Peptides against a protein of PDB entry 1ZZD. Designs and how they scored, part 4

Target 1, 109 residues: chain A of PDB entry 1ZZD
Amino acid sequence: FQVVNPYLLRDLVDLGIWDEGMKQYLITQNGSIQGLPNVPQELKDLYKTVWEISQKTIINMAADRSVYIDQSHSLNLFLRAPTMGKLTSMHFYGWKKGLKTGMYYLRTQ

## One batch from the design tools (peptide; aimed at target 1 S54 K56 S89)

Design b1_p13_2_s4 (made by RFdiffusion4, then SolubleMPNN; from b1_p13_2, 8 letters changed)
Fold by OpenDDE base, seed 1:
Structure b1_p13_2_s4 (fold): chain B 109 residues (1-109), chain A 13 residues (1-13)
Amino acid sequence: as target 1 above (109 residues)
Amino acid sequence: DPNAFPSVEELEK
């Protein structure tokens, strides 16, 4: 299990900011670079963890895939601080988007 | 927030 995204590692090396300290920082931040002031915003937008990426986007991608599958895929959702309202909205959104399975795994940070 | 999920009320329209 890789702690650091290999593409992120490459880009951090190219920026000249990769070292042991950066490695330890990423470990403590669960792979997030959002808090680093010396990283371009473009890279921050590109490298989002499962906790930072929009779960709506995840549902949209799952719905796009599901048109060609017959209950063969599972959906994984990741939320930092889920609320009942958020979970309900996500459930109904998935249903409205035509997800056939209705099955998803919920993970919390 | 463009990444926010629509409200339940909005989905039921």
Scores: peptide ipSAE 0.079, ipTM 0.481, DockQ to the pose 0.545
OpenDDE base, seeds 2, 3, 4, 5: peptide ipSAE 0.033, 0.065, 0.033, 0.065; ipTM 0.422, 0.497, 0.416, 0.459

## One batch from the design tools (peptide; aimed at target 1 S89)

Design b1_p14_1 (made by RFdiffusion4)
Pose (drawn by RFdiffusion4):
Structure b1_p14_1 (pose): chain A 109 residues (1-109), chain P 14 residues (1-14)
Amino acid sequence: as target 1 above (109 residues)
Amino acid sequence: FDDLEDDVPEESYS
């Protein structure tokens, strides 16, 4: 099979740019839209992949929500060009933010 | 290591 994010999908049709320079590009690009030449910036900002969101924001939103969480939450973490240093900062950042669950799975590469 | 190092910048939110 193969299906595109329906919200991203609706928007590409609404711009008529859902030409084949898309279904194909999208799959051989991990489903990213940044650096597509013909897409508005606002769509780029709205449809960031998790690999394109700073794990800093991910952790901050987790810390925000956590004061309302009696237990904990499964906080999966995503790193692009993973170094031991970046991982160390990610662990400490979540640690100093007071999180109960600093990391569920680390998805990488 | 006190701050987070990442390949992408932090984002604002509400």
Fold by OpenDDE base, seed 5:
Structure b1_p14_1 (fold): chain B 109 residues (1-109), chain A 14 residues (1-14)
Amino acid sequence: as target 1 above (109 residues)
Amino acid sequence: FDDLEDDVPEESYS
């Protein structure tokens, strides 16, 4: 299993900041570069892990697609630290956005 | 879940 995204690896090499220390850092951070001060924000935005993407955005995207599709497409949501409150918020928000179906998959870290 | 958790009543958790 590859911990580091190969495209991220390439970009870090191109930036000249890739080394063994960086590799070990990423391993300990589960591939996240959000905490690195020497990485441009553009790359941080590009390489958000599935756990760092706003699930609200995912629901919004699903709602937007549902305008054109009769059935809500398979919705996959990811929560790093799921709580009952978060789950309730997701379902409620999805309902408010008019999703025709609930979550197809819920994954936890 | 973003900032929506604060808008959910505690009653919804049980």
Scores: peptide ipSAE 0.045, ipTM 0.380, DockQ to the pose 0.109
OpenDDE base, seeds 1, 2, 3, 4: peptide ipSAE 0.038, 0.043, 0.036, 0.043; ipTM 0.384, 0.384, 0.388, 0.374

Design b1_p14_1_s1 (made by RFdiffusion4, then SolubleMPNN; from b1_p14_1, 7 letters changed)
Fold by OpenDDE base, seed 2:
Structure b1_p14_1_s1 (fold): chain B 109 residues (1-109), chain A 14 residues (1-14)
Amino acid sequence: as target 1 above (109 residues)
Amino acid sequence: SEEVIDDVPEEEYE
């Protein structure tokens, strides 16, 4: 199963960047935040050497606090020819580019 | 904010 550091999860919540998008991103990245540019490098360095627990476990632990995350930031994404594959890739690509939230408004042009 | 994405790679994340 996938694992994420519980302290990392806490810090992500404190940063206000924990959401369902982040959850899915971490699953695909095996709990790694190294690819997230919106996370301070000092945190990335810190969590290179810490123990991790079940990702499902830490998600459950953070669920109560995650509901209070500010999701005021939004991004309108325009795709010329969206496919399911592109939509999925777009979501994770957004995280890789350091978007603060997973609030996306998809539009087709 | 708005962003236009012309080329998004298709990847499998399952």
Scores: peptide ipSAE 0.022, ipTM 0.399, DockQ to the pose 0.047
OpenDDE base, seeds 1, 3, 4, 5: peptide ipSAE 0.013, 0.010, 0.016, 0.015; ipTM 0.343, 0.353, 0.391, 0.383; seed 1 fails the geometry check

Design b1_p14_1_s2 (made by RFdiffusion4, then SolubleMPNN; from b1_p14_1, 6 letters changed)
Fold by OpenDDE base, seed 1:
Structure b1_p14_1_s2 (fold): chain B 109 residues (1-109), chain A 14 residues (1-14)
Amino acid sequence: as target 1 above (109 residues)
Amino acid sequence: PEEVEDDVPDLSYS
């Protein structure tokens, strides 16, 4: 499988930030560059993965925000500087992992 | 509670 989009690779090289560490990072992040602080937002918007788009769609279609909010509050306990976007991502990730493996990443207090 | 490693992507949802 190819982790890095060839055009993304080019742009990362042009930014001067491509190295072995970046490659390994992208492997662990399933090709996502959303978490990279040294990448312009324009490129982040351009290179959103299908997985990331799907996550946003599923979350946006959620009718009941109560469960989402409660889980976000729980997840917030594990983040030093959480953002709403990060909490949303973690919420969905926890749900996805629960469906796949039976492990739901949610800790309530 | 313990802080955990943040390895999930930020979808920039608001």
Scores: peptide ipSAE 0.018, ipTM 0.340, DockQ to the pose 0.102
OpenDDE base, seeds 2, 3, 4, 5: peptide ipSAE 0.014, 0.000, 0.007, 0.016; ipTM 0.368, 0.265, 0.356, 0.380

Design b1_p14_1_s3 (made by RFdiffusion4, then SolubleMPNN; from b1_p14_1, 8 letters changed)
Fold by OpenDDE base, seed 3:
Structure b1_p14_1_s3 (fold): chain B 109 residues (1-109), chain A 14 residues (1-14)
Amino acid sequence: as target 1 above (109 residues)
Amino acid sequence: VEEVIDDQPELSFS
């Protein structure tokens, strides 16, 4: 089951757009607010779900962490619609960014 | 669905 992000809930309440309809919308959208026309883009950027975050950004963050450790952490990526080309691209990008360990986990929606 | 992708997938030229 999914629970609404408490910070997102707060911000939606602050916007005055929280109601039962919004709650049901979030449930059906797996917590995504990207499709809401009455939500500022700033909040959409802040509250991207794991399926909406750029995987390149995730890889970059992992590479940055690897500077401080002997072995890079495991990397878990989330793809809504993975393709072989995209997987290959991410793999080599991670390698180029200096990840000592490969991409271990793929989660699909 | 979680899948382990530790190995590089095979590439196809077609």
Scores: peptide ipSAE 0.011, ipTM 0.322, DockQ to the pose 0.038
OpenDDE base, seeds 1, 2, 4, 5: peptide ipSAE 0.016, 0.006, 0.007, 0.006; ipTM 0.348, 0.281, 0.276, 0.283; seeds 1, 5 fail the geometry check

Design b1_p14_1_s4 (made by RFdiffusion4, then SolubleMPNN; from b1_p14_1, 8 letters changed)
Fold by OpenDDE base, seed 5:
Structure b1_p14_1_s4 (fold): chain B 109 residues (1-109), chain A 14 residues (1-14)
Amino acid sequence: as target 1 above (109 residues)
Amino acid sequence: AEEVIDDEPELSYT
């Protein structure tokens, strides 16, 4: 199953921001790059998906999927007011902590 | 292994 648009992949590589952490983020976000702070707005506009109607909707879908991708490693996140910016930061934090695969689970307070 | 973040962290990525 292809999650990442091949042209998007190319552009992310050209930006020098493609890595396994980015891949896992995109899997969790179902291909969305809207929450990435290091991507130019022009690219975000170009690669919008049909489901990118609200930040809340994106977060909810990501959270739902995360429940079913649990492996040996997981990250549980608790946010009072989640934003895509926060989610992105937290994802990369998890990546830095060695959670390369597994579950990225978001819970709202 | 599992890591739980139960606070609202101020994180950044470079």
Scores: peptide ipSAE 0.018, ipTM 0.391, DockQ to the pose 0.053
OpenDDE base, seeds 1, 2, 3, 4: peptide ipSAE 0.015, 0.007, 0.006, 0.010; ipTM 0.345, 0.291, 0.293, 0.342; seeds 1, 3, 4 fail the geometry check

Design b1_p14_2 (made by RFdiffusion4)
Pose (drawn by RFdiffusion4):
Structure b1_p14_2 (pose): chain A 109 residues (1-109), chain P 14 residues (1-14)
Amino acid sequence: as target 1 above (109 residues)
Amino acid sequence: SLDELDKFADETDF
């Protein structure tokens, strides 16, 4: 099979750019839209992959919501070019933010 | 060492 994010999908049709220079490009690009030549910036900002969102924001939003969480939450973490240093900063950042769950799975590469 | 690590984590993007 193969299906595109329906919200991203609606928007590409609404621009008529859902030509084949897309279904194909999208799959051989991990489903990323940054650096597509013909897509508005607003769509680029709205449809960031998790690999394209700073794990810093992920952790901050987790800290924000955590004061309302009696227990904890499964905080999966995503690193692009993972170094031991970046992982260390990610762990400490979550640690100093007071999180109960600093990391569920680390998804990488 | 703990203050250096704190500063490092605040400045590092991951």
Fold by OpenDDE base, seed 1:
Structure b1_p14_2 (fold): chain B 109 residues (1-109), chain A 14 residues (1-14)
Amino acid sequence: as target 1 above (109 residues)
Amino acid sequence: SLDELDKFADETDF
């Protein structure tokens, strides 16, 4: 099942662009609105999918909170198009930031 | 080297 973010739904309704076509578009795009020409950039920035945000930022956030939480919980990372350079950098960057006791899992689209 | 890898990791977007 794929459920549209209720806040995104509200914003699309407020823009007057929500209809069955938009619903089907979001399903085919796995929730991404980045390609929609009639959506303001501020909303595109707000409603980035996991594939569209910097995983480096996710690692930074995890490192910031790792001082206060049990790192037995896994971190999930998402790359649409992984490369060897990205994978190597991601591994080293995670190590560098102190994610030594926690495991992370990479998901690819 | 480790320094090169460090710089590469900092500059690589992912």
Scores: peptide ipSAE 0.148, ipTM 0.728, DockQ to the pose 0.896
OpenDDE base, seeds 2, 3, 4, 5: peptide ipSAE 0.147, 0.145, 0.144, 0.138; ipTM 0.726, 0.729, 0.730, 0.720

Design b1_p14_2_s1 (made by RFdiffusion4, then SolubleMPNN; from b1_p14_2, 7 letters changed)
Fold by OpenDDE base, seed 3:
Structure b1_p14_2_s1 (fold): chain B 109 residues (1-109), chain A 14 residues (1-14)
Amino acid sequence: as target 1 above (109 residues)
Amino acid sequence: MEEELRKQAEETEF
């Protein structure tokens, strides 16, 4: 089921652009606001869906934290369209970054 | 092969 992000809702209200049309847009776009012309880029960057976030960035942030963690991370990665090349690259990239757990779950769309 | 895969990992977007 769909859940409204209350922080996104607040910011869209504060922008004065929240209405029934915006609600239907968000439903249709599965929560993405990247296509909205009247939304500031800062908010677009803040409210990226998991499918709009660089997984390399996620791996980098995991690597940065890993030096302070005794065991490991349950690092989950997300690909809209997985390919053997992308999967291989993600594994090698995570390994090169020194991650004990390069991928706990893979989520696909 | 490993070096090629490492290079591919750096160049691939995901």
Scores: peptide ipSAE 0.385, ipTM 0.890, DockQ to the pose 0.850
OpenDDE base, seeds 1, 2, 4, 5: peptide ipSAE 0.380, 0.381, 0.375, 0.378; ipTM 0.887, 0.888, 0.883, 0.890

Design b1_p14_2_s2 (made by RFdiffusion4, then SolubleMPNN; from b1_p14_2, 9 letters changed)
Fold by OpenDDE base, seed 2:
Structure b1_p14_2_s2 (fold): chain B 109 residues (1-109), chain A 14 residues (1-14)
Amino acid sequence: as target 1 above (109 residues)
Amino acid sequence: MEEELLEQAEKTEF
């Protein structure tokens, strides 16, 4: 079943833009609000979907945490339309950052 | 080769 982010729902209500049309929009956009003109940029940055987050940032955050983890991360990475160049770059970047596991799962669209 | 791949990795957005 589909679940709306309750914090996003609250903020859209507080903006006075929550209605059935907005609900259908979010369903169609798989939860993305990036295309909404009446939503402040701060909220767009806060409510990024996994496909809108820099995977380089995810790798950096994983590297920062790695020193406090006994084993390694089950680090999942997400790419829209993967290319060999992007995949190679992700592996080498994760390796250079000292990750024991640079990529556990790759998810694609 | 390795250094070139590392440089490319730093420049590539993903």
Scores: peptide ipSAE 0.562, ipTM 0.937, DockQ to the pose 0.862
OpenDDE base, seeds 1, 3, 4, 5: peptide ipSAE 0.534, 0.560, 0.542, 0.523; ipTM 0.933, 0.937, 0.934, 0.935

Design b1_p14_2_s3 (made by RFdiffusion4, then SolubleMPNN; from b1_p14_2, 8 letters changed)
Fold by OpenDDE base, seed 2:
Structure b1_p14_2_s3 (fold): chain B 109 residues (1-109), chain A 14 residues (1-14)
Amino acid sequence: as target 1 above (109 residues)
Amino acid sequence: MEEELLKEAESTEF
Protein backbone atom coordinates (compact mmCIF):
# COMPACT_ATOMS: atom_id res chain seq x y z
CA PHE B 1 0.00 0.00 0.00
CA GLN B 2 1.04 3.62 -0.49
CA VAL B 3 1.99 5.83 2.45
CA VAL B 4 2.36 9.58 2.14
CA ASN B 5 5.62 11.04 3.38
CA PRO B 6 4.44 13.10 6.39
CA TYR B 7 7.15 15.71 5.89
CA LEU B 8 6.24 16.17 2.23
CA LEU B 9 2.58 16.39 3.23
CA ARG B 10 3.38 19.12 5.76
CA ASP B 11 5.42 21.12 3.28
CA LEU B 12 2.69 20.88 0.63
CA VAL B 13 0.15 22.04 3.22
CA ASP B 14 2.44 24.91 4.19
CA LEU B 15 2.64 25.87 0.51
CA GLY B 16 -1.16 25.88 0.39
CA ILE B 17 -1.21 23.40 -2.49
CA TRP B 18 -2.39 20.26 -0.69
CA ASP B 19 -5.80 19.13 -1.90
CA GLU B 20 -7.46 16.02 -3.31
CA GLY B 21 -6.03 16.83 -6.75
CA MET B 22 -2.50 16.95 -5.35
CA LYS B 23 -3.11 13.67 -3.56
CA GLN B 24 -4.22 12.03 -6.80
CA TYR B 25 -1.26 13.57 -8.62
CA LEU B 26 1.20 12.08 -6.12
CA ILE B 27 -0.46 8.68 -6.42
CA THR B 28 -0.25 8.82 -10.21
CA GLN B 29 3.38 10.01 -10.13
CA ASN B 30 4.43 7.40 -7.54
CA GLY B 31 5.36 10.16 -5.09
CA SER B 32 7.36 12.31 -7.52
CA ILE B 33 6.97 16.08 -7.23
CA GLN B 34 9.51 16.92 -9.93
CA GLY B 35 6.80 17.72 -12.46
CA LEU B 36 5.02 20.25 -10.22
CA PRO B 37 5.64 23.79 -11.48
CA ASN B 38 4.40 25.44 -8.28
CA VAL B 39 6.81 23.57 -5.96
CA PRO B 40 10.13 25.26 -5.12
CA GLN B 41 13.26 23.58 -6.46
CA GLU B 42 14.56 23.17 -2.91
CA LEU B 43 11.63 20.92 -2.08
CA LYS B 44 12.01 19.05 -5.36
CA ASP B 45 15.62 18.36 -4.43
CA LEU B 46 14.66 17.32 -0.91
CA TYR B 47 11.90 14.93 -1.95
CA LYS B 48 13.52 13.06 -4.82
CA THR B 49 12.26 9.55 -5.35
CA VAL B 50 14.79 6.74 -5.68
CA TRP B 51 14.38 6.92 -9.47
CA GLU B 52 15.43 10.58 -9.45
CA ILE B 53 18.62 10.11 -7.42
CA SER B 54 21.91 9.55 -9.21
CA GLN B 55 23.01 5.99 -8.52
CA LYS B 56 26.57 7.20 -8.99
CA THR B 57 25.97 9.41 -5.94
CA ILE B 58 24.59 6.40 -4.06
CA ILE B 59 27.74 4.43 -4.92
CA ASN B 60 29.92 7.35 -3.78
CA MET B 61 28.10 7.57 -0.46
CA ALA B 62 28.41 3.80 -0.12
CA ALA B 63 32.16 4.05 -0.69
CA ASP B 64 32.44 6.86 1.86
CA ARG B 65 30.78 4.83 4.61
CA SER B 66 32.37 1.49 3.65
CA VAL B 67 35.52 2.30 5.64
CA TYR B 68 33.40 2.04 8.80
CA ILE B 69 31.79 -1.30 7.88
CA ASP B 70 33.60 -4.51 8.84
CA GLN B 71 32.21 -6.89 6.26
CA SER B 72 29.98 -5.27 3.65
CA HIS B 73 26.60 -3.64 3.13
CA SER B 74 23.62 -4.72 1.02
CA LEU B 75 23.86 -1.91 -1.53
CA ASN B 76 20.71 -1.75 -3.63
CA LEU B 77 20.77 0.18 -6.89
CA PHE B 78 17.86 1.52 -8.90
CA LEU B 79 17.64 2.03 -12.66
CA ARG B 80 14.53 3.33 -14.34
CA ALA B 81 15.81 2.27 -17.75
CA PRO B 82 18.59 -0.32 -17.44
CA THR B 83 20.94 -0.93 -20.34
CA MET B 84 23.90 -3.26 -20.65
CA GLY B 85 26.20 -0.24 -20.82
CA LYS B 86 24.76 1.31 -17.65
CA LEU B 87 24.94 -1.99 -15.78
CA THR B 88 28.53 -2.60 -16.84
CA SER B 89 29.44 0.96 -15.89
CA MET B 90 27.78 0.62 -12.48
CA HIS B 91 29.71 -2.56 -11.73
CA PHE B 92 33.05 -1.16 -12.80
CA TYR B 93 32.40 2.14 -11.05
CA GLY B 94 31.51 0.39 -7.78
CA TRP B 95 34.55 -1.86 -8.12
CA LYS B 96 36.84 1.10 -8.79
CA LYS B 97 35.45 2.79 -5.67
CA GLY B 98 36.58 -0.26 -3.68
CA LEU B 99 33.12 -1.53 -2.77
CA LYS B 100 33.05 -5.12 -1.54
CA THR B 101 29.43 -5.23 -2.68
CA GLY B 102 28.97 -3.00 -5.68
CA MET B 103 25.40 -4.14 -6.20
CA TYR B 104 23.34 -6.47 -4.03
CA TYR B 105 19.97 -5.93 -5.68
CA LEU B 106 19.17 -4.13 -8.87
CA ARG B 107 15.68 -2.71 -8.96
CA THR B 108 14.07 -1.50 -12.13
CA GLN B 109 10.89 0.46 -12.71
CA MET A 1 40.02 -3.27 -22.14
CA GLU A 2 39.83 -2.68 -18.39
CA GLU A 3 40.95 0.93 -18.74
CA GLU A 4 38.35 1.55 -21.43
CA LEU A 5 35.60 0.08 -19.28
CA LEU A 6 36.73 2.20 -16.34
CA LYS A 7 36.74 5.32 -18.49
CA GLU A 8 33.25 4.48 -19.70
CA ALA A 9 32.14 3.86 -16.12
CA GLU A 10 33.39 7.29 -15.06
CA SER A 11 31.66 9.08 -17.93
CA THR A 12 28.36 7.17 -17.85
CA GLU A 13 25.50 8.66 -15.88
CA PHE A 14 23.22 6.30 -13.98
Scores: peptide ipSAE 0.472, ipTM 0.923, DockQ to the pose 0.889
OpenDDE base, seeds 1, 3, 4, 5: peptide ipSAE 0.461, 0.465, 0.444, 0.436; ipTM 0.920, 0.922, 0.916, 0.917

Design b1_p14_2_s4 (made by RFdiffusion4, then SolubleMPNN; from b1_p14_2, 10 letters changed)
Fold by OpenDDE base, seed 3:
Structure b1_p14_2_s4 (fold): chain B 109 residues (1-109), chain A 14 residues (1-14)
Amino acid sequence: as target 1 above (109 residues)
Amino acid sequence: MEELLKEQAEKTEF
């Protein structure tokens, strides 16, 4: 079953836009708020779904913390529409950034 | 080949 993020719920209530229609919208959009015109950009940036986050940014943050990790970390990457070009690029980018584990799991839609 | 792939990786959005 689906559960609304309680922090997102609060912020939508505080905006005065929470109703049954908004609930159904979130269900239909799998939790995405990017298409909501009445939601501030700051909240859209805060409540990105995993499919709306730059995986390049995730790799960068992984590289930044990797210098403090003796072994490695289970870095998971997410692509809505994987292509050979994107996959190759993710691997080479992670490698160039010095990641010991460039990708533990790939999740796709 | 490797350097070309690294360059492509920098330019590719994902």
Scores: peptide ipSAE 0.433, ipTM 0.908, DockQ to the pose 0.872
OpenDDE base, seeds 1, 2, 4, 5: peptide ipSAE 0.422, 0.423, 0.421, 0.425; ipTM 0.903, 0.905, 0.903, 0.907

## One batch from the design tools (peptide; aimed at target 1 G85 K86 S89 M90)

Design b1_p15_1 (made by RFdiffusion4)
Pose (drawn by RFdiffusion4):
Structure b1_p15_1 (pose): chain A 109 residues (1-109), chain P 15 residues (1-15)
Amino acid sequence: as target 1 above (109 residues)
Amino acid sequence: ELEDHLTEMEHLLDE
């Protein structure tokens, strides 16, 4: 099989750019749209992959919501070019933010 | 000192 994010899909059709320079490009690019030559910036900002969102924002939003969480939440973490240093900062950052669950799975590479 | 050092490393998460 293979199916594209239906919201991203609707928008590419609404621009008529859903030509084949897309279904194919999208698959051989992890499903990323940054640096597509013909896509508006607003769409680029809206459809960031998790690999394209700073784990800093992920942790902040987790901290925000956590004051309303009686228990905890499964906070999966995603690192692009993972170094031991970046992981250390990610752990400490979540730690100092007072999170109960600093990390569920680390998805990487 | 360790906590300050780790705080300085948080810039790595800006990406």
Fold by OpenDDE base, seed 1:
Structure b1_p15_1 (fold): chain B 109 residues (1-109), chain A 15 residues (1-15)
Amino acid sequence: as target 1 above (109 residues)
Amino acid sequence: ELEDHLTEMEHLLDE
């Protein structure tokens, strides 16, 4: 079951490009709008899916949150095509950033 | 040496 981001839906409606075809397109593309030629780049940047966001950025955000909490929080990472190199990099980068707890959950597509 | 290794690993995360 896939849920369309309600804010994305709103913006696509505002652009006047929302229809059944667009809905089906998003489903087949797992929510990605990166391939749509009639969508402004700023919206493409805003609505990157979890698979399209740099995992380094996610780790950075987690590290930033960690300084304000006493106990470690969960970290979810998403990789479309994980490799041993990427997995190792995530662990070491997390360590470098001082995360109290490493990766809690890795989801792959 | 270690820093160079870590730097290389960080670049993999940008992909």
Scores: peptide ipSAE 0.040, ipTM 0.505, DockQ to the pose 0.649
OpenDDE base, seeds 2, 3, 4, 5: peptide ipSAE 0.035, 0.039, 0.031, 0.022; ipTM 0.485, 0.506, 0.413, 0.339

Design b1_p15_1_s1 (made by RFdiffusion4, then SolubleMPNN; from b1_p15_1, 6 letters changed)
Fold by OpenDDE base, seed 1:
Structure b1_p15_1_s1 (fold): chain B 109 residues (1-109), chain A 15 residues (1-15)
Amino acid sequence: as target 1 above (109 residues)
Amino acid sequence: ELEEELEKLEYLLDE
């Protein structure tokens, strides 16, 4: 059950599709429901795992928060199969978003 | 020029 979100579990039970087979499926899929045909798309969108959330979205959220805090915050990114290109992209995109946020902050100061 | 390079990197990030 460690990989299963408790709220997801409840929703799957409410859908009447929760059973031992579903449990094992989720374990093997690291909690992902994206491949399940009998799950509404809205739930798939809601219960995206850390591997399924856009890394750009995570970076965007981190950049947005930076303008509201005085201390630095941690940025956690999750990549299933990182490549050098993707890692480089993450670095430069984060840098660019940092600059955008910084410039926004400077304009308001 | 830098912006163009960053756009290419952003595209790569979406893969």
Scores: peptide ipSAE 0.037, ipTM 0.445, DockQ to the pose 0.609
OpenDDE base, seeds 2, 3, 4, 5: peptide ipSAE 0.006, 0.017, 0.033, 0.014; ipTM 0.289, 0.380, 0.419, 0.277

Design b1_p15_1_s2 (made by RFdiffusion4, then SolubleMPNN; from b1_p15_1, 8 letters changed)
Fold by OpenDDE base, seed 2:
Structure b1_p15_1_s2 (fold): chain B 109 residues (1-109), chain A 15 residues (1-15)
Amino acid sequence: as target 1 above (109 residues)
Amino acid sequence: SLEEELEKLWSLLDE
């Protein structure tokens, strides 16, 4: 998968802070800019990685989209520290929210 | 109820 969001790349270039060092930093941080002191907080809030956004939020957004997407679309879930309880809760919550497509990919950090 | 049980399970994501 792409480590750097293309829009994030654009914004970093516009800020004049994009260079090879920044690229390597983002690779090691899985695309996260949260630890960068020279990035405005507004951008940090805008560009949260799949590891930084609440899994509940992801599922809720997927449920909302499921009303309009076909069965070919899949839900990708990301867990930083998965437990059996969390996996179970995600499964049932997705079911409760009426996702047309079940959990297709489960990725862990 | 099923609804209540699901809510309990959902709360596990916050732990």
Scores: peptide ipSAE 0.028, ipTM 0.422, DockQ to the pose 0.569
OpenDDE base, seeds 1, 3, 4, 5: peptide ipSAE 0.024, 0.028, 0.022, 0.026; ipTM 0.443, 0.431, 0.307, 0.418

Design b1_p15_1_s3 (made by RFdiffusion4, then SolubleMPNN; from b1_p15_1, 7 letters changed)
Fold by OpenDDE base, seed 1:
Structure b1_p15_1_s3 (fold): chain B 109 residues (1-109), chain A 15 residues (1-15)
Amino acid sequence: as target 1 above (109 residues)
Amino acid sequence: SLEEELRKLESLLDE
């Protein structure tokens, strides 16, 4: 599968820091650039992976979609280290935001 | 309070 976002690739090339080493680094980091010191913070904010995006934000986006559809969209969440507390929080927040269905799929690393 | 606890739960999503 594609680990590196094509737009991220473009920006890294534009920064002049793209090379084979960078490619391998991103592969091992599952596409994350958060740990790169030579990448502007603006790009780090822009290219957060599904593991780095706030789960609350993901739920908010799902809730926004649900307002306009009759059938519930599936909600996929990605967690690096799920805890019972976090799972409970997700369920609660989903309920609070009025999601028509609960979490469909939970992926963990 | 319950509200405070719920806010704490919500904050866990913003890790």
Scores: peptide ipSAE 0.057, ipTM 0.464, DockQ to the pose 0.581
OpenDDE base, seeds 2, 3, 4, 5: peptide ipSAE 0.047, 0.053, 0.050, 0.047; ipTM 0.468, 0.477, 0.469, 0.462

Design b1_p15_1_s4 (made by RFdiffusion4, then SolubleMPNN; from b1_p15_1, 8 letters changed)
Fold by OpenDDE base, seed 3:
Structure b1_p15_1_s4 (fold): chain B 109 residues (1-109), chain A 15 residues (1-15)
Amino acid sequence: as target 1 above (109 residues)
Amino acid sequence: SLEKELESLWSLLDE
């Protein structure tokens, strides 16, 4: 897989901030630009990685889908720095939201 | 109640 999204590369070039240092930064940050102070927030929102979107939002969307389908879709969560407390909260939050299957796979960074 | 205790636990997702 590509660490740098080709569209992100284009936007960074357009901003005039693309160089070898930026490339190495993205590699060490697994493609994330969230920590860059000179990047507009609009771009940060656009290029959030799977590790950066709200896990609560993912669960909410899964619960919404479950209302309109016969069998709940497989739910996959991606966590950067999971704790036992966070894992427990995800479990019970999903339960409260009415997820039929719950979390099938948990991937950690 | 148990529900209130769980709700407090669910808030950890926002941290």
Scores: peptide ipSAE 0.027, ipTM 0.448, DockQ to the pose 0.604
OpenDDE base, seeds 1, 2, 4, 5: peptide ipSAE 0.023, 0.023, 0.022, 0.023; ipTM 0.436, 0.419, 0.362, 0.445

Design b1_p15_2 (made by RFdiffusion4)
Pose (drawn by RFdiffusion4):
Formats: structure tokens, sequence, C-alpha cells
Structure b1_p15_2 (pose): chain A 109 residues (1-109), chain P 15 residues (1-15)
């Protein structure tokens, strides 16, 4: 099979740019839209992949919501060019933010 | 140990 994010899909049709220079490009690009030449910046900002969102924001939103969480939450973490140093900062950052669950799975590469 | 890890965080900050 193969299906595109329906919200991203609706928007590409609404711009008529859902030409084949897309279904194909999208698959051989992980489903990323940054650096597509013909897509508005607003759409780029709205449809960031998790690999394109700073794990800093991910941790911050997790810290925000956590004061309302009696237990904990499964906080999966995503690193692009993973170094031991970046991972260390990520662990400490979640640690100093007071999180109960600093990391569920680490998804990488 | 916390000071060490603050130095490590400054050296390798999150994006």
Amino acid sequence: as target 1 above (109 residues)
Amino acid sequence: LIEFFEEVEKKYPLD
C-alpha cells in the first residue's frame, strides 16, 4: 500500500500541486516536506516530521503536561545524527525538567 | 555531578 497524511493531502490538492512530483518525491524523502521547492512555508511549519522537531520542544511539552499527570507518560525520543553527547544532553535535560519518564524507546539514525 | 552535566549540556546543547 501507501497513504499520505490526510491533512497534508487535503492541502496539496487545494494547491493543485498534488502532481506526481509529489507522491513519488514524498516516499523517497521519508515523507518530509521541508525543502520541497513549491510548498508554502506555513505548510512546512505545520507538517514537520518528528525528526524535524527539536527533542528540546518535545521534552518541554512533556514537562508542561506532566504537572497534570498523576502517573507518567511514554516519552519516545527521536535523534537524527545521534552522538553520545547529544544523547547525554537529552537525558540530562529531561532529568532536570523533573520528568518521571526520561525516555521510553530511543528511535535513531 | 550536576555541574559536570551542565557543562556537558553547554558543550552539546539540544537543537
Fold by OpenDDE base, seed 3:
Structure b1_p15_2 (fold): chain B 109 residues (1-109), chain A 15 residues (1-15)
Amino acid sequence: as target 1 above (109 residues)
Amino acid sequence: LIEFFEEVEKKYPLD
């Protein structure tokens, strides 16, 4: 199922660009606003979908979370077009960042 | 292994 981010919805309403057409656009674009011409770049940066966030950023966020967790935590990885080489790089980067424990979940689009 | 990782990342760069 697909759910629109309530904060994104609020901001789009505040911009005055929310309508039925926008709703349908978001559905077809799987929630991405990156292609919208009337949305400020600041909002595009804020409301990136999981597929639009860099893999390093996701891993960095997981590493930051580990500071507050005294046990294994889950890391969700999202790739549009995964390759074995890219997966290998992600694992090594995670290791480099100190993610020695935790479960890795890979989702593909 | 750091040097090895750097080589792998160069070949398969992450965003």
Scores: peptide ipSAE 0.064, ipTM 0.649, DockQ to the pose 0.685
OpenDDE base, seeds 1, 2, 4, 5: peptide ipSAE 0.058, 0.057, 0.050, 0.048; ipTM 0.648, 0.641, 0.621, 0.636

Design b1_p15_2_s1 (made by RFdiffusion4, then SolubleMPNN; from b1_p15_2, 7 letters changed)
Fold by OpenDDE base, seed 3:
Structure b1_p15_2_s1 (fold): chain B 109 residues (1-109), chain A 15 residues (1-15)
Amino acid sequence: as target 1 above (109 residues)
Amino acid sequence: MEEELEELFKKYPLE
C-alpha cells in the first residue's frame, strides 16, 4: 500500500507548495493533507486517506454492490479508535442495508 | 513507510 498518492505530489508541486516543510508534513501525517489550510477543499476531498473515509459511506457502497452480485464484496473498515458500541452499530447498519457478508477485515490505526 | 515516501519523493526533488 502507498501512504502518499503519487498524483497528490504532482498537485502539490502544481500548487507551488512543495518544499521540505511539506515533505516532512506528509511524513508525519501519513499522507494526509486534511489539515493544510492552503490546499483547496476539492483536493482534500479527492485525496482522503483510508483513515479519513466515512465508514458509513464504505458500508453504503458495499451494500449497493451487493444488490447485484451473489456475494457481498469484501468490506474492509479502517477505524482510528473503535468502540464496541461503534462496532455494533456498524454491524447492525450493514445488516439493515442488506449486506450478505460481515466485515472481512477490521483495521485500527 | 518513510522508505516508501522517499521513493515517491525521488520523482519530485526539492531545490
Scores: peptide ipSAE 0.036, ipTM 0.549, DockQ to the pose 0.014
OpenDDE base, seeds 1, 2, 4, 5: peptide ipSAE 0.035, 0.023, 0.034, 0.018; ipTM 0.531, 0.508, 0.512, 0.443; seed 5 fails the geometry check

